# Designs tried in a protein design run: peptides against a protein of PDB entry 4XPM. Part 145

Target 1, 160 residues: chain A of PDB entry 4XPM
Amino acid sequence: VMLHSKNVKGFLENTLKPYDLHSVDFKTSSLQSSMIITATNGGILSYATSNNDVPKNSINEINSVNNLKMMSLLIKDKWSEDENDTEEQHSNSCYPVEIDSFKTKIYTYEMEDLHTCVAQIPNSDLLLLFIAEGSFPYGLLVIKIERAMRELTDLFGYKL
Target 2, 67 residues: chain B of PDB entry 4XPM
Amino acid sequence: DIKGTIAFDTHGNVIESTGVGSQRIEDIGDLSKVTLDAEGFAQVQGDSLLVHLYKRNDITLAVYTSA

## One batch from the design tools (peptide; made by RFdiffusion4, then SolubleMPNN)

Design b2_p23_3_s3 (from b2_p23_3, 10 letters changed)
Fold by OpenDDE base, seed 3:
Structure b2_p23_3_s3 (fold): chain B 160 residues (1-160), chain C 67 residues (1-67), chain A 23 residues (1-23)
Amino acid sequence: as target 1 above (160 residues)
Amino acid sequence: as target 2 above (67 residues)
Amino acid sequence: MSEELDEFIREMLEAIRAWMAKQ
């Protein structure tokens, strides 16, 4: 089963769900946003947000989307810089991982009061991006995005 | 009686925290340096609380108790 | 999707509880 636009959006919407660890009575908030963006220019190919109360085509929706576009671009720029910086790749905010024999990296970035996590979908021109509140632990965010990427095998190797 | 927990990864980043553990995130720096036994366990006295450690698959779980 | 991690943490808790009982 191939991922289509509607399927990708549905997948991203599903990633918004909070973690609920009943074993220790720990629960997170929902992700603020989940996106697939281009590694080349930070363009948003698909996105989901926890704020679904805004009417479509309203000025508020436009502003919200514009904010996502801005954050996407900023994170893409930071990611691009780090991909060209050996020292940054060895910091505690960089997690080298291997998924189905494909190597990639997961980066955590603080954006204002938000916790973000970004990773290149293996061998592709695409990035998966999670944006969460500051209360969402980075260690858990990394686990979340790694597991999410494992479900995006259809996008592995995707080139623009 | 468990007073709280902290789970953290090999980078020292929090995975989860509960109870008194949520107020002791700064302990991770020291806890990550504790030598574990052959089975992956250790016990450390931290101020007024006892910390029980267990590491498996790059995840360390710290359990805080009064004794 | 948090179930797998939750079960893992549960197992770790059980292991610690058992270990604590020996101390």
Scores: peptide ipSAE 0.753, ipTM 0.952, DockQ to the pose 0.853
Fold by OpenDDE base, seed 4:
Structure b2_p23_3_s3 (fold): chain B 160 residues (1-160), chain C 67 residues (1-67), chain A 23 residues (1-23)
Amino acid sequence: as target 1 above (160 residues)
Amino acid sequence: as target 2 above (67 residues)
Amino acid sequence: MSEELDEFIREMLEAIRAWMAKQ
């Protein structure tokens, strides 16, 4: 199945859903935001947010989108720095993973009171970015983004 | 009998926590150093509670009980 | 999405419960 813009948006919306572990009666909040951004500039190609109750074209919508743009840029910058720092790649904030035959890294970043997680889509110019509340544990966030990336095989190798 | 749980990964980051486990996240540092038996199990004293450990596929689950 | 992990945790819980019963 080909990933079109509509499909990507729907995919990101689905990633917002909380984890519900019935086995231990543990449930998270929904992700605040889920985005696919460019690794080069941190530009947002597609995004989803849990707070879609804001009227379209309103000043509040503009502010929320601008906030996402700012967050994506900040995280991209941090990611870029870490990708050029061998020591940071061996910290507890970096998870080397292999999906099929492709290698990538998952990074966790504290952004103010938010927990974020970012990973380069294998062999691509794209990053997948999750933004969650501070109550969302990092270990689970890493698992979540890894599982999500496994569904984005159509974007593997995507170059701008 | 279970008072709480903590699941954590090889980096010491939390996957989930419930009950008393949610108040004992700081235990992960010590729990991660516990030597497990051949089957991946161990039992240790954590505060006034017993902690039962099991590790499989890079995930460690800690179960807190009173006995 | 959480189903896979939930089942894994469930299996681990069952293993621990069984082990605890032997202690």
Scores: peptide ipSAE 0.753, ipTM 0.952, DockQ to the pose 0.847
Fold by OpenDDE base, seed 1:
Structure b2_p23_3_s3 (fold): chain B 160 residues (1-160), chain C 67 residues (1-67), chain A 23 residues (1-23)
Amino acid sequence: as target 1 above (160 residues)
Amino acid sequence: as target 2 above (67 residues)
Amino acid sequence: MSEELDEFIREMLEAIRAWMAKQ
């Protein structure tokens, strides 16, 4: 079972929405970007960005996509390294989680002034990647991506 | 009166912070070491404020009050 | 989305308030 590209895109767009905790006076910014990338090469399969004011097919859009490609590759590489590093897997930047009996890990990475979070979709060749402003707390970002992955069960076990 | 809050996970990472809690993120290190009672509560003196702790499902909520 | 977490935090706050009242 696979999700259509449009459905995946819409899903990612929904993940951009900020957290607004009415129980306390706390609200985040929207995610800067949300992506599904390949674990093999860091290639972007689908993405969404909060800045939708850029005209389609414009130079600015192309540059933005290129920036996302760069970030996705860098994060994929770091993720790959950490997946083969026992010490990194035991740091406070790594969250082992279990979703519907499937095990995966969530990693948090500082990218310049941005807070990023990446997780392998369980048993798949795909990674879910969130990019947020530095004001977005890592603990909340982890919760956000975990909850998001729970909605991607159709991609569990997907191999390229 | 609540002066602020901090919610943090078992890794010591912030989930949310408000009020004076936003200015006391460094407290998480000490707060995470506080022994909670059987129901998951504790009260500790932090600086000039009283901190009330409650942990449930790997989330700790700290509430800062003057008393 | 954020509603579940918000409700969870709300419940925790209520629990703390109730506990504080007993101190």
Scores: peptide ipSAE 0.753, ipTM 0.952, DockQ to the pose 0.901
Fold by OpenDDE base, seed 2:
Structure b2_p23_3_s3 (fold): chain B 160 residues (1-160), chain C 67 residues (1-67), chain A 23 residues (1-23)
Amino acid sequence: as target 1 above (160 residues)
Amino acid sequence: as target 2 above (67 residues)
Amino acid sequence: MSEELDEFIREMLEAIRAWMAKQ
């Protein structure tokens, strides 16, 4: 079953939800943004944002979308560089993971005061990208994106 | 009486922190080097607090207590 | 989505509490 754009959008919106660990009374903020972008050009195929305070068709909305485009391109470029850098792949910012026998890597990147993580959807030309506030711990962010990717099996092997 | 917690992964990155643990993130460097017993537990004295460690499935949980 | 991790942390806390009681 192919994931339609609407279904992907809904999925990404769901990923925005915060983690609430009642066992230790720890709760995060919502993700600022969640995106699926192309690994080749960093183009945004789908995105969700928690910033719903911006009026539609406003200058602020345009600016926010443009900012997302800029961040996605920057992160894609960094990801591409790291994929060709053995040393970077062995840093604490790189998490090799295996999902259903498919191998991929999760990278964490600090973007100004934001915490981000990105991972290639296994065997695909797509990247999943989370953008969070600086208070969102990287270890948890990695867990979050790994769990999210496990729900995107329909996109495994997707080629542009 | 638990004063705080830190959970961290094998990369030393925080998963969660609460209470006094939120102010002691720098402890992770030392805590990650602590030798755990066969069951995955250890106890170490840190500053004025006692730290109880348990590692399972690549996650280490540190619990801070006064004693 | 956080339920699985929360439950895992809860189990770890319970294990530590039990271990602490034996010290």
Scores: peptide ipSAE 0.753, ipTM 0.952, DockQ to the pose 0.854

Design b2_p23_3_s4 (from b2_p23_3, 13 letters changed)
Fold by OpenDDE base, seed 5:
Structure b2_p23_3_s4 (fold): chain B 160 residues (1-160), chain C 67 residues (1-67), chain A 23 residues (1-23)
Amino acid sequence: as target 1 above (160 residues)
Amino acid sequence: as target 2 above (67 residues)
Amino acid sequence: MSEELDKFIQEGLDAIRERLAEE
């Protein structure tokens, strides 16, 4: 079964769920947003957000979507810069990972007071992007996005 | 009694923190340099707390105790 | 999703407790 638009949307919605540990008293907030965007222009192909209290077709909804578009573009630009910067690739904000013999990188970026991480879906023109509150630790965010990418094998090698 | 915890990765980024550990994030720099024994354990005495370290699979768990 | 990490942390806690008991 292939991941279609409907399936991807549902998948992203599931990634919004917080981490809730029982071994220690630790629980995160939900992700603010989860998106699949194009590596070329930062265009949003699919997204999910925890802010569901906004009325449909309202000005506030439009502004929210526009904000996501802006953030996705900014993060894509930063990602593109880092992919061409060897020094940034060796910083503590870059995690080289291998999934089923496919290599990719996870980057963490501070966006105002938000914690974000982005990773290229292996051998594809797509990026997976998580946006969380500042209380969401980066190390955990990296783990979360890595685990999520392992479930997106249908998108490996996807070209626009 | 456990007073808090910090889990962190090889990049020094926090995975989780609880209790006094949430106020001791700055300790990660020093804790990451501690030499572990063959089983992945170490102990480090802090100002008033003892830190117990366990590392496996590139994740370090620090547990803070009063003794 | 959190199960694997939680399992690790629990194992670590148990391991530390065990080590303390042996000392």
Scores: peptide ipSAE 0.675, ipTM 0.941, DockQ to the pose 0.854
Fold by OpenDDE base, seed 2:
Structure b2_p23_3_s4 (fold): chain B 160 residues (1-160), chain C 67 residues (1-67), chain A 23 residues (1-23)
Amino acid sequence: as target 1 above (160 residues)
Amino acid sequence: as target 2 above (67 residues)
Amino acid sequence: MSEELDKFIQEGLDAIRERLAEE
């Protein structure tokens, strides 16, 4: 089944949901943002945000979207640099993973007080990007994005 | 009686933390070096608390107890 | 998505409790 824009948007919205464990008293906040962006230019193809309290067409909404654009570009640039840096690929901020025989890497990046992680959708020109509050632990964030990517098999191999 | 927990990955990054574990994230460095038995278990005395370790599938769970 | 992790944590807790009971 081909992923359409609406389906992708809905998927990203679902990724915003917090982790709420029942075995122990542990619950995260919702992700601030979840995005699919281009690996080439950092352009946002689709995004979801937990900040739904901002009135539509307001200056604050425009600013928030612009902020997402800036963050996506910055993270894409750093990702691109790290993909060409052997040392960065062997740091604790890089997680090589294999999904259904496809290899990719998950990177964690601190952006001011935010915790972010990004991963190339296997064999594609697309990146999946999560932005969370600083209270969201990186180990869990990595697990979250890995699990999410496993549901995006339709985008594996997607080229622009 | 469990006083807290920490779960962490092979990179030493936190997956979850609760109770006293949330205040002992710095323990991960030492806990990650502990040799586990064949079943993936270990016990380590840390401060006034006993730390019980269980590792499976590259995730380590640390459980803090008073004894 | 949290179900798998929660299951692991629960299994670990149970395993540790069982180990303690055997000591």
Scores: peptide ipSAE 0.675, ipTM 0.941, DockQ to the pose 0.843
Fold by OpenDDE base, seed 4:
Structure b2_p23_3_s4 (fold): chain B 160 residues (1-160), chain C 67 residues (1-67), chain A 23 residues (1-23)
Amino acid sequence: as target 1 above (160 residues)
Amino acid sequence: as target 2 above (67 residues)
Amino acid sequence: MSEELDKFIQEGLDAIRERLAEE
């Protein structure tokens, strides 16, 4: 019942899986990254990446982790700004949603050639963040993160 | 005979696209403005293709056919 | 996880095909 750190990691790894529709010939790429970060400073609490073939403690691993830290901070900052901007909350890049009577928002952000979306876990100090290739359509990305959020009820109300 | 599809949300963002639909993403702007009947259907002539629309639960599916 | 969306797409396709057959 309780989501522990190991369970969260596994959950995020599962979110990396692509959408593969059978009704039509449509399949996405895997997400590049999936993260739970703090809304306060963008610190990464847990993450998963599609490329885990990098040797641990290598320079390449350090670079990849640093890149994730940078992206998480940038997205957190943008999210924070938008949460304090009424106009941004009414833009097409903001999706108000309600999960189990909890209200939250999903934001889509284009980061260079990447498609990202972020959402505050309801009533918590945590954000769920998806990073995908530019070929991953935003409408689907929003659906994906909403569905994922519904499975994180153990983190609802989590305060740092 | 289906030539392609586009599914999009109420924000005009793509959910999926296939076939000729993948090359017609710009059609979403016009398709989103089409008035649907009581059952959520419409047909729109678009270029050399006919577009069939179906909307339910805030998702619109556009199906492209030659006729 | 994609089954809900896939179900919608399939339902839409079926519905459109049905309409075409009736015309």
Scores: peptide ipSAE 0.675, ipTM 0.941, DockQ to the pose 0.848
Fold by OpenDDE base, seed 1:
Formats: sequence, C-alpha cells, structure tokens
Structure b2_p23_3_s4 (fold): chain B 160 residues (1-160), chain C 67 residues (1-67), chain A 23 residues (1-23)
Amino acid sequence: as target 1 above (160 residues)
Amino acid sequence: as target 2 above (67 residues)
Amino acid sequence: MSEELDKFIQEGLDAIRERLAEE
C-alpha cells in the first residue's frame, strides 16, 4: 500500500508537533518545517510548516515556499557531499541506523540559527528533512526523525 | 532532591535538559566517559552537585542532586 | 512518538531513586 499525497502531507504535519515529556518538565517548540525531498535534485515532493496562518497564494506563502526550496537544496547538497565523505560519516553529526533491516544515515546540520536533520528513506531516492529552532536539541531531533522514518515503510525502496 | 537532568546520546548530543542540567551541558563530555556498573549506574561528584547516571539503549540519563 | 523516550526517562528516574533509597 502506497501513501497518497494527502496522507504524506498529513503525516508531515503530525511530525511538526513538539516533544512534551511528562517524566520531566521538558517541552520543545514545534518543528518549523518537515519535508520529503528528492535525493537527486532536492526537489520538494511534500512539506509541512508550522506557519500555517499564511493565506494560500499570498506573497508570504510564495516566500515561504521559496525559502523551503532554498534550504532543501542546500541541505541536499551538503548531504550529497557527506555521503561521499568517509570522515563526515564518522562525525558526531552522522548517525548510522538500521530500520527493519534497512540501513540509512541521519545527519544533523546547523543552518544559521536553525537545527536541521536529514535522512535518506531506506533504499529510496527520497530524503526526510526536519527544520527546527536552535533550542531543539540535536539528540532529540535525531530520535524524532528516526521514529518518523519507521512510519514511512511504504516509501522504502522508492525510486524516481 | 532532584535539581535537574540531562539526557544525551552516544554522540554527546543533548536529548533533553531540565533545571540545573540545562546549565551544565558542558558536563556531557566528562559524563560520557564515566564507567558504569553492570546495571548501568554510576555516581559522579560534579562541582557542588552529585550526578547520578543511568544508561540503557545508548541513552544516558544524568540526574543532579545536592547530595 | 515521545512515549518511548518518556518511558525511558521515567524508568531511569525510578531506578536512580531506588538506588538512593538503598544507600
């Protein structure tokens, strides 16, 4: 069963929700953005943003989309470079993980004052990308994106 | 009495921090090197606070107490 | 999504409290 566009969009919107722990008094902000992009060109296939109060087809929406496009390209480029760099793959910003016998890597990147996290959906041409405020801890961001990827099994092996 | 907490991963990245733990993120470097017992516990004296460590599944929880 | 992490932290807190009580 493949995910439909609306289902993917809804999924990404759900990933925006903050972590709110009950065992300790700790709560994060919502993610600024959550995206699925192509690993080849950084094209956005689906996205969600916490700034949903922007009217559709407005200049603000266009600007926000353009910003996402720019960030996705930058992160994709960095990801591509790191995937071809053994040293970067052994840095503290790279997390090798295995999901259902599929191996992938999670990368954390600081973009200006933002914390970002990107991971290739296992055996696919797709990347999952989270963008958060600088207050969002990287360790938690990694956990978040790993758990999210585990819910995207329908996209495992997706080729363009 | 718990004064704060830090949870961090094997890369030394913060997962969560509360209380005095939020002001002691720099402790992670040293805490990550502490030898734990067979059950995954340790105690470390850090400045004026005692740090209690618990590690399982590659996540370390540090709990700061006054004693 | 946060349930597993929260559960871990809670377990850790409980375990540490238990150790303190045994001292």
Scores: peptide ipSAE 0.675, ipTM 0.941, DockQ to the pose 0.855

Design b2_p23_4_s1 (from b2_p23_4, 9 letters changed)
Fold by OpenDDE base, seed 3:
Structure b2_p23_4_s1 (fold): chain B 160 residues (1-160), chain C 67 residues (1-67), chain A 23 residues (1-23)
Amino acid sequence: as target 1 above (160 residues)
Amino acid sequence: as target 2 above (67 residues)
Amino acid sequence: VSTPDEATKAELRALYDSLLAEI
């Protein structure tokens, strides 16, 4: 069954939830943002943010959305460059993964003081993008996005 | 008596850190090179702390204790 | 470099499994 826009939004909102590990005394912040963007031009198809305290249609909201658009575009561009660079694909910032026999890669990118990771939804024109605070460790962020990707099988093979 | 922990992946990136482990992230480089026994364990004396290592798959857990 | 005793190994395994169950 195809994921509708409202279902995708709800999914992304759920990914914002922080880790609260009880086995060890470790907690993370919520993700700042979670997005599905196009691999072609970095356009945002759906997104969720943890900063919902900003009044709608305010100047601050507009700036926030614009900032997300900018980050999305920058990350998409970097991802595109790396996908065409064999050396970058062998760096420790690239995690090749396989989900249900579909191959994809997870990239980690530091954007200013933020920790980000992005992955192409297998065989699709879509990217899943997580943006977190700098305190969110990269290793855990990679695990988080991999686990999330496994729940997006309906989008595998999606072409624009 | 655990003083702290570090969990890290095969890329050397942190998964979690607690206690003294949070202040010893720099140890990952050396810890990743430690030869583990057949069961995936090792014990390394570092500074005034003892580091217990366990790796089963792609994640290494380091536990810091006083002895 | 040495190996921990069996009791320590058991504790490490338990903690490891608990951690993996949460991430």
Scores: peptide ipSAE 0.803, ipTM 0.955, DockQ to the pose 0.926
Fold by OpenDDE base, seed 5:
Structure b2_p23_4_s1 (fold): chain B 160 residues (1-160), chain C 67 residues (1-67), chain A 23 residues (1-23)
Amino acid sequence: as target 1 above (160 residues)
Amino acid sequence: as target 2 above (67 residues)
Amino acid sequence: VSTPDEATKAELRALYDSLLAEI
């Protein structure tokens, strides 16, 4: 199975778009980052970021990428711990979901002042990860990642 | 007229909040325990506002009004 | 705790459905 990197990159870029709920006059910021990472080592396979003001190949760009790598690793580690902890799986930070008869879990994590959520792509070695500002509500973030994951059926069952 | 709203899931996490609802996120704990009628509705008198509740499936909408 | 009248219920349903369509 081959990961189509170009298609995935474009998909992740689209997930950055904010919510604009006209029905209740509620707006969010764009996601800070959206990533697909490995469940084994937290390595980034693909990513998108809303920080487009950083010049390419600059020190600031390098630092931003390094920050994403750090965040990815930290969240992967927390996810791995929770997957081996029955009590954590029954907390309000864990959402069991089913997509086309495949079961997975969505976890929410506070990272510094950021709101994050992560979910294993069903039956795969991959995690989908969203990073948002603290003003982005967790309930909405969970809905966002669930909807996004339903569009990644081609990655279901993907093994490294 | 609507003074604010809160939408929240079964985990008590916020989906959206507006107006006075943004100032009353702590109400979710109590609102989640309110007994709804057969159609999923309830009204609860708060301090000075009336809260209208509607739940379908796993999402609850709370609407704050003066009357 | 009480229950809304039918007009209020209709408004709540409409708002709820509109919200769901956007998320």
Scores: peptide ipSAE 0.802, ipTM 0.955, DockQ to the pose 0.913
Fold by OpenDDE base, seed 2:
Structure b2_p23_4_s1 (fold): chain B 160 residues (1-160), chain C 67 residues (1-67), chain A 23 residues (1-23)
Amino acid sequence: as target 1 above (160 residues)
Amino acid sequence: as target 2 above (67 residues)
Amino acid sequence: VSTPDEATKAELRALYDSLLAEI
């Protein structure tokens, strides 16, 4: 799978799709947001949201964008701290994973009433970030982001 | 005659829950400690339900039945 | 703690495989 920079937003939009597990009759909501941010300062390089009904240039749009910026920065800061903390890396909220011989970690974080997970794209200066409602179980969220990460091989090793 | 299910990972985090399983999330702690047979199976009699367990490749599936 | 019968095991495997295919 080839993923060019211009197609990243489309990829993120596809990650918003909910799970519909027919085998056990379990359904999730769509992700609220899916983002690629910088590991250095939490800057948003690309994002997709399920809340697309906000008028452009409205106060609500500004608040929504500002909220995403704030969340990305906060999560980046927490991630940075955890990456330098052996105890946190062995906590229940950290999932070491290996993709194509590249090692990375998936972290889960509570953000108010939201469930979030973040992972460094292997050997890169980029983080993939999912934001979901509190009803989205963490175990499934971790699986979702791992599967998504496997489709971002073109970004492996990306340095700013 | 499935009354509900819980699937959970090795961290004890829920992957999915349905039916009575959604009301029994607290069971994960005990279920994760159950000794499975060589094929990865077990069943445990609960308060009023029988729990059938199957684990393979770091994911455990718990199925609740009346018997 | 006991072990399920073979029929139950088969059903559990089938459900497990179906679930894994969807996540």
Scores: peptide ipSAE 0.803, ipTM 0.955, DockQ to the pose 0.916
Fold by OpenDDE base, seed 4:
Structure b2_p23_4_s1 (fold): chain B 160 residues (1-160), chain C 67 residues (1-67), chain A 23 residues (1-23)
Amino acid sequence: as target 1 above (160 residues)
Amino acid sequence: as target 2 above (67 residues)
Amino acid sequence: VSTPDEATKAELRALYDSLLAEI
C-alpha cells in the first residue's frame, strides 16, 4: 500500500470543515486539528490545522507544531494503555466499530479544554486523530471520525 | 412548536442540542431509561415541557415541545 | 410515559431522517 502524502493532506484539511445541521439549526466550530499519526511512537505523518492565519516559518507556527507533537504523543500513549485495559475498552469513552469487515475502536479523550477522538485505521499501524473545541459534542465527533475513516480505505492494512 | 432538541447515542454522549435542549443535557440519563413502544417512540412529561422520543438503531432524538 | 399520535410520529420520523442525512 502506497501512502500518498499530498492526497492525505488534502483529505485532512477537508475534515476540518464544521457541521451545519439545518434540520435542527445546530452548528459546530471547525476542527482545531486533524492528524494521521503512527500507533508505534505517536509520530505525525500528516496533519491539518484551522489556524491558517499564522505566517509560515514563524515562531508561532513552530510553537503550534510542537504543541501538536506533544498532544499526538500523549494521546498515543493513552490509546496504547487503553488497548491493554479491558475496563477502559468497555467505558462510555470507547466505541467499537466495524468498517468493511474490519474491527476498530474510537476513543474520546479530554485534553485540557479540548475534545479529542482517536481511532486506529483498520488493520494498520496508523491512528486518525481529531482535535476540537470543548463545544464540539463527543457523540458527533465520534460520528465524524467514523465517517472519515470510511473514506480512508486505501490506508486499511497499512504497516510501517 | 419545537422548543429544543437533543440527539444522543447509546453511550449517553450528545450528538447535537438546540434551544431548551441545550440546557437540559442532564435529562439524557433519565431519557435513556424510558421504555419505548414497538416503533421506538415515547412521550414523557417533564416540567412545563413535553419530551417526544424517537430511537432507531443507536441514535435517540428528543424533541421538547410545550404540548 | 405515553406514545405519540400518528401525526407526531410522522413528524419525528421526518426530522430524524433529515438529521441522519446531515451527520
Scores: peptide ipSAE 0.803, ipTM 0.955, DockQ to the pose 0.911

